# Peptides against a protein of PDB entry 3PBP: the designs that were tried, part 178

Target 1, 203 residues: chain A of PDB entry 3PBP
Amino acid sequence: LNEKDLNLILNKSLVMYESLDSTTDVIVKRNVIKQLQFVSKLHENWNSRFGKVDIQKEYRLAKVQGPFTINPFPGELYDYTATNIATILIDNGQNEIVCVSFDDGSLILLFKDLEMSMSWDVDNYVYNNSLVLIERVKLQREIKSLITLPEQLGKLYVISDNIIQQVNFMSWASTLSKCINESDLNPLAGLKFESKLEDIATI
Target 2, 203 residues: chain A of PDB entry 3PBP as posed
Amino acid sequence: LNEKDLNLILNKSLVMYESLDSTTDVIVKRNVIKQLQFVSKLHENWNSRFGKVDIQKEYRLAKVQGPFTINPFPGELYDYTATNIATILIDNGQNEIVCVSFDDGSLILLFKDLEMSMSWDVDNYVYNNSLVLIERVKLQREIKSLITLPEQLGKLYVISDNIIQQVNFMSWASTLSKSINESDLNPLAGLKFESKLEDIATI

## One batch from the design tools (peptide; made by RFdiffusion4, then SolubleMPNN)

Design b2_p30_8_s3 (from b2_p30_8, 15 letters changed)
Fold by OpenDDE base, seed 1:
Structure b2_p30_8_s3 (fold): chain B 203 residues (1-203), chain A 30 residues (1-30)
Amino acid sequence: as target 1 above (203 residues)
Amino acid sequence: SEKEKEEIEKVKKKLETKKKIGEFLIKRFS
């Protein structure tokens, strides 16, 4: 986490706060407010040693949200278990793709279309937990781990058996990034969401 | 500040765009 990331989180939290209205669920309101308060404190105390300790304590009270919803969820994967998760940056503007592996050797590439906050006061808090399925890549291998490199945008390294494979989705992720940054969805029309798979090494 | 407001508006716009992208993708893959 750096200052830029913190500012982004703060701004996102502010946007969420500003989106609150009379129709918003009380639990959501409370959670969003807690999120904003925490991030604000974190921002204020970013360079404070003492503030950092207190922030850590408060952070421990926060939990990740409950289950994500994947839409659509591949029916074939209902009987399989997720094994690994990775987040891959697709640009320098904090846009990202989420990848989940399954024990059948499948990878799913997911888009976070909604901003999710931490859970603060409620167990099993679920709000804006949406993940949109973009692509399923079938490796038909036991996936041991997922590796990302910060300097390599839109690339995921998959370790399975004795092989390292690279999944490169910049063919579509670059367009997606552009769409987000420019607020223009037109380039998505006709875009093929097909990643490139390449064997990198045997281990 | 006006600069901060602009940054917030940019974030807001991005979030709205992401939402729309999600809707688009769901429709496409449904």
Scores: peptide ipSAE 0.570, ipTM 0.933, DockQ to the pose 0.859
Fold by OpenDDE base, seed 3:
Structure b2_p30_8_s3 (fold): chain B 203 residues (1-203), chain A 30 residues (1-30)
Amino acid sequence: as target 1 above (203 residues)
Amino acid sequence: SEKEKEEIEKVKKKLETKKKIGEFLIKRFS
């Protein structure tokens, strides 16, 4: 975590806080407030040259949200089980694609369209847990693991029993990144969401 | 500061854009 990342997290937390209104669930309000308080404290201590407050205990209370809601969920996958999950960076602006594998050998590429907060003091906290389907890649293999390399944007490595394959989705992810960063959806019209699959090595 | 406000607004705009992208994608693949 660097100063730039911290500022981004703070700003996201502020935006989430500002989105709260009288109709917002009390649990959501509490959660968002706690996150903002934590991040603000972290930010304050980050910039302070003087005595830092120990925030380790507070940080330990934070949990990752789950489960996610996938929309649309492919009907063909209802009878199958998710096996692996990975997050792939598509630019230097912290835009990401989520990939989930299934035991039928399918990969789904997903977009996080809503900002997810950490869970604070609530078990099974669920809010803004949306994942939107972009593409389904059918490998028809038993997927053992998903690997990403931070220096390789928009690339996912899929390890099966006898092969390593690369899924490259920069053909559409570069456009998606641009749309996000420029706040313009027009380039998405007519965009083909088709990843390139390539065999890297046999094992 | 004014600079801080601008940064917050940029983040806000980005988040709104992501939401709209999600809506677009849902419609496309439904």
Scores: peptide ipSAE 0.569, ipTM 0.932, DockQ to the pose 0.922
Fold by OpenDDE base, seed 4:
Structure b2_p30_8_s3 (fold): chain B 203 residues (1-203), chain A 30 residues (1-30)
Amino acid sequence: as target 1 above (203 residues)
Amino acid sequence: SEKEKEEIEKVKKKLETKKKIGEFLIKRFS
């Protein structure tokens, strides 16, 4: 975490706070406020040694949100279990794709269309847990692990059995990144969401 | 500061764009 990342988190938290109104659920309101308070303290004490210690205690009270909602969820995957999750950066602006593997050997590539906060004080907090299905890649293998390299945008390495495979989705992710950064959806029209799968090594 | 306000507005716009993209993608694959 660097200063730029912290500023982004702070700004996101501020935007979430500003989106609250009289119709917002009380639990959501409380959660967003607590997150903003935490991030604000973190920002204020970023260069303070003493501030870091207190912030760490507060951070331990936060939990990751509960289950995600995937739309549409592939009907074929209802009978299978998720095995791994990874986040892949697609640009230098912190845009990312989420990947989930299943025990049938499927990979799903997902877009986080809503900003998600941490869970504060409430067990099983669920809000803005949306993930949008972009692509399903069927490997037909037991997936052991998912690996990402920060220097390699839009690439996912899949370890299964004795093979390392690379999933490269920059063919569509570059356009998606541009759409996000320029606030223009027009380039998505006619875009094919097809990733390239390549064998990299035998282990 | 004015600069901070501009940065917040950029983030807001980005988040709104992501939401719209999500809606687009859901419609496309539904």
Scores: peptide ipSAE 0.571, ipTM 0.933, DockQ to the pose 0.873
Fold by OpenDDE base, seed 5:
Structure b2_p30_8_s3 (fold): chain B 203 residues (1-203), chain A 30 residues (1-30)
Amino acid sequence: as target 1 above (203 residues)
Amino acid sequence: SEKEKEEIEKVKKKLETKKKIGEFLIKRFS
C-alpha cells in the first residue's frame, strides 16, 4: 500500500459514506462508517510508527466480505465447483478484473461493478457484492493455480498439469479501462470480449 | 480542500461509471 492507493481508498470510502441516506440499512451505515473511520485514521497516521500498530490491530478485526453474486452465472457451471480466484489489474488506476476457475477447466472473467467494503463487526455482512460476467474461457484442463504478475496488466497465467498458459484480455480491458477513467460507455457497444490464450511453457 | 473535493468527484464519477458498465454488461450477456 502506497500513499496513492491510500488516497484512493479514502476517497472511495468517502463516496460510499456520502451515498448513505435515510433509506440505507442501519447495518450498512454502521459498516460504511466504521470503514471510513478506519481509513481516515490510517490516513492521519500514515508513516507514523505509533499509528501503524493501532491500525494493524483494527484491520485484524475486519473480515472479508462474501459470498459474491455473479450475474449472470453460467447455468452449466452450477454442476461444477470453483477452484481458484485471482484479481488482475488492467491499468494503473486500480481498475481490475476478477477471475474464477472451475473444476471443469473453465475460467470466468468478472467485473466488479459496485464498490464493496470490508465487514466490520458484523457476521455475514453482504453489500455491493456484485460481480458481472464478461467472458468464459474453456481450457478443459484441471487448473492447479492462477498467477498474476504486477507488471503485466490484463494477463493471467494458468497452471494446469504440465503446462502454463497465458490469458491476455487487454484487447477488451484497455477499452474497459478507458471507459471507466473517462466516464464514457460508448466504446463498449461494439467491443468484443474475447481473450487471447497462449501456451507459455511446458513444465 | 478544493483539490480533495475534485478528487472525490472523480472517484464518484468512476464509481457511477462502473455501475453503469455493470448494468450494460448484465443486459448484454443475460
Scores: peptide ipSAE 0.571, ipTM 0.933, DockQ to the pose 0.923

Design b2_p30_8_s4 (from b2_p30_8, 17 letters changed)
Fold by OpenDDE base, seed 2:
Structure b2_p30_8_s4 (fold): chain B 203 residues (1-203), chain A 30 residues (1-30)
Amino acid sequence: as target 1 above (203 residues)
Amino acid sequence: SEEEKKQIEETKKKLETKKKIGKFLIERNS
């Protein structure tokens, strides 16, 4: 985490706060407010020794939000179980793709279209847990693990029993990143969401 | 500050764009 990242998180938290209205659930309001308070405090005390202990304590108490919803969820996967999850950066601006593997050997690439907060003082907090299907990649292998490398944007390594494969989705992720950063959807028109699968090594 | 305001607005735009992208993708995969 650096100053720029912190500013972004703060701004996101502010936007989330501003999105609250009279119809918003009380638990959601409380959670968003607590996150904003935490992030604001963190921002204020970023380079100070004072308050660091409290900030760390609060951070330790924060929990990851509950389950995601995937839209659309591929019907073929209803009978299968998710086995691995990974998050892959597509640019240096914290845009990312989520990948989930299933025991049928499928990978789904997912987009977070809503900003999610951490859970603060609420167990099983679920809000803005949306994931949108981008692409399904069928490997027809038992997927053992998913690996991402920080310096390799838009690349996912899939490890199965006998092979390491690379999924490269920069062909469309670069455009997606541009759309987000420029707030322009026009480049999405006609874009093919087809990742490149390549065998890297046999094991 | 004006700069902070600008940053917030840019963040809003990005978040709205993400929402729109989500809708686009859902429609595409329907």
Scores: peptide ipSAE 0.591, ipTM 0.936, DockQ to the pose 0.906
Fold by OpenDDE base, seed 5:
Structure b2_p30_8_s4 (fold): chain B 203 residues (1-203), chain A 30 residues (1-30)
Amino acid sequence: as target 1 above (203 residues)
Amino acid sequence: SEEEKKQIEETKKKLETKKKIGKFLIERNS
């Protein structure tokens, strides 16, 4: 984490907090408040060793949310099992794509359309757990692992038994990034969500 | 601060945009 990352997390947490109203579930309110408190404390004590220790303790108490939903879930994948997951940055503003592989050799690219928080005190906390389908890439290989390189935006490396393939989705992710950063959806019109596949190496 | 307020507002805009993008994508894939 750097200062920029921390500021972004703080701002997101603040926005989540400000979105709370009388109709918000009490459990959600509590969780969002705790998230904000944690991040605020982290921000306040960013350069303090003592503060960092306490923050680390609190962080250890946080849990990942429960299961996520994919919208729409590809019907063809209903009978298959997810095997790997990866997150790929698409810009320097921390916009990212989630990738999930399946045992049929499919790779789905997913968009986080809602802001999520960690779970704090509630077991099985689920809120804003949406992942939106962008693209399905059929590799027709047994996917052993997914690798990302932080310095390579919009690129995913897929490792199978005998080959490393690169999935490059910057053709559309650059536009998506621009839409997010500029708060303008107009460039999405007519955008094709088609990633480029390239063989990198035989293994 | 005013700068902080601005950053928060920008964050709000981004989040709203992401929501809209999500809806767009869902509709496209339906």
Scores: peptide ipSAE 0.587, ipTM 0.937, DockQ to the pose 0.931
Fold by OpenDDE base, seed 1:
Parts: C-alpha cells; structure tokens; sequence
Structure b2_p30_8_s4 (fold): chain B 203 residues (1-203), chain A 30 residues (1-30)
C-alpha cells in the first residue's frame, strides 16, 4: 500500500458515500460511512506511528465481505470446487482481473465491475459483490497454485503436477485497461476474450 | 481543492465505466 493506493481507496470511498440517497439501505449507508471514516483516518495518520496502531485495531474490526456472485457462473462448474484465487494487475493504474481455479482444471477470469467495501458492522455483509465472467480456460489438470509476478502485467502462472503454464490475457486486457482509463467502451466492440496458454516448464 | 475534485470525478468516471463494462460482458456471455 502506497500513497497512490490510499488516495484511490479514499476517492472510491468518497464516491460511494456521495452515491448514498434516501433509497439506499440503512445497513449499506452505515457500512459505507464506516469505511469512509476508516479510510479518512488512515489517510490522516498515514505517517504517524500512533495512527498506524489505531488503524490496525480498527481494521481488525472489519471483515472481508461475504460471498461473491459470479455472472454468469458456468453451469459445468456447479459441481466443482474453487481451489485457488489470484488477482492480476493489467496496468499500472490498479486495474485488475480476478482469477479462480476449480478442481476440474478450469480457470475463470473475472472482472470486478462494482466497487466493494469491507464489512464493518454486520456479518455476511453483501453489497456490490459482483464478479463478471470474462473467460473460462480449460486446463484439464489439477491446479496446485496460481502465481503472479508484479513486473508482468496480465500474466498468470499456473502450477500443476507436471507443468508450469503461463496464461497471458494481455491481448484483451490491454484494451480493457484502455477502456477503463479513457472511459470509452468502443474498443471492446469485436474484441475476442481469448487468452494465450503457453507451457513454460515441465516439472 | 480543485485537484482533489478532479481526482474524485475521474474516479467516478472510472467506476461508471466499470459498471458499463460489466453489463457489456454479461450481455456477451448470456
């Protein structure tokens, strides 16, 4: 976490706060307010030792939000269990793709289309828990681990029993990044969301 | 500050764009 990241989180929290209206659920309002208060305090005390200690205490009261919704969820995966999760940066502006592996050897690439907050007061808080399916990659092997390298944008390394494979999705992720950063969806027209799979090493 | 306001507006635009991208992807995969 750096100053840029903190500013982004603060700005997101402010936007969420400003989006609150009379129709917003009371629980959501409270949660958004709590998050904004926390992030604001974090920002104010960024360089303070004492502030960091207090922030840590407050952060311990927060929980990761409850279950996520994947849309659409591939029907073939209903009977399988998620095994690994990874987040891959696609640019230097903190745009990211979420990857989830399943015990059938499938990998799904997901887009976070909504901003999620932490849960502060309520167990199993669920709001803006959307993950959107981009692509399913079928590896047809047991996935042991997912590895990302910070210097390699849009690349995921998949480790199985006998092989390390690279999933490269920059063919479409670069366009996606551009769309987000420029607030223009036109480049998505006709874009194929097909990642490249390459064998890196046999083990 | 004006710069802070600008950053907030940029963030807002990005979030709105992400929502639209989500809708686009859902429609594509449905």
Amino acid sequence: as target 1 above (203 residues)
Amino acid sequence: SEEEKKQIEETKKKLETKKKIGKFLIERNS
Scores: peptide ipSAE 0.586, ipTM 0.936, DockQ to the pose 0.912
Fold by OpenDDE base, seed 4:
Structure b2_p30_8_s4 (fold): chain B 203 residues (1-203), chain A 30 residues (1-30)
Amino acid sequence: as target 1 above (203 residues)
Amino acid sequence: SEEEKKQIEETKKKLETKKKIGKFLIERNS
């Protein structure tokens, strides 16, 4: 985590806070407020030696939010189990794609269209928990692990059955990144969401 | 500060764009 990342998290938390209204659930309000308070404190004490211990304690109280949903969920995967998850950077502006693998050898590439907060003092907190399906890639092999390299944008390495494969989705992710950063959806028209699969090495 | 306000507005704009992208993708896959 660097200063830029922290600023982004703070800004996101502020936007979430500003979105609260009289119709917002009380639990959601409480959770968003607690997160904002934490992030604000973290920001204020970022360069302070004294604030680190308290920040760490508060962070330990936060939990990962409950289950997420995939929209649409591929019907063919209903009988299969998710095995791995990875997050892949697509630009230097902190835009990311989420990838989930299944025991049938499928990869799904997912877009986070809504901002999720951590869970604070609420068990099974669920809010804005949707991920959007971009693409399904069928590998037809058992996936053991997913690896990402921060310096390699839009690339996912898949380890299965003594082979390392690269999934490269920059063909569409570069356009997606541009759309986000420029707040323009026009480049999405006619875009094909087809990733490239390549064998890299045999293990 | 004015710069902070600008950054917040930019973040807001990005988040709104992401929501729209999500809707676009859902419609495409329906």
Scores: peptide ipSAE 0.589, ipTM 0.938, DockQ to the pose 0.889

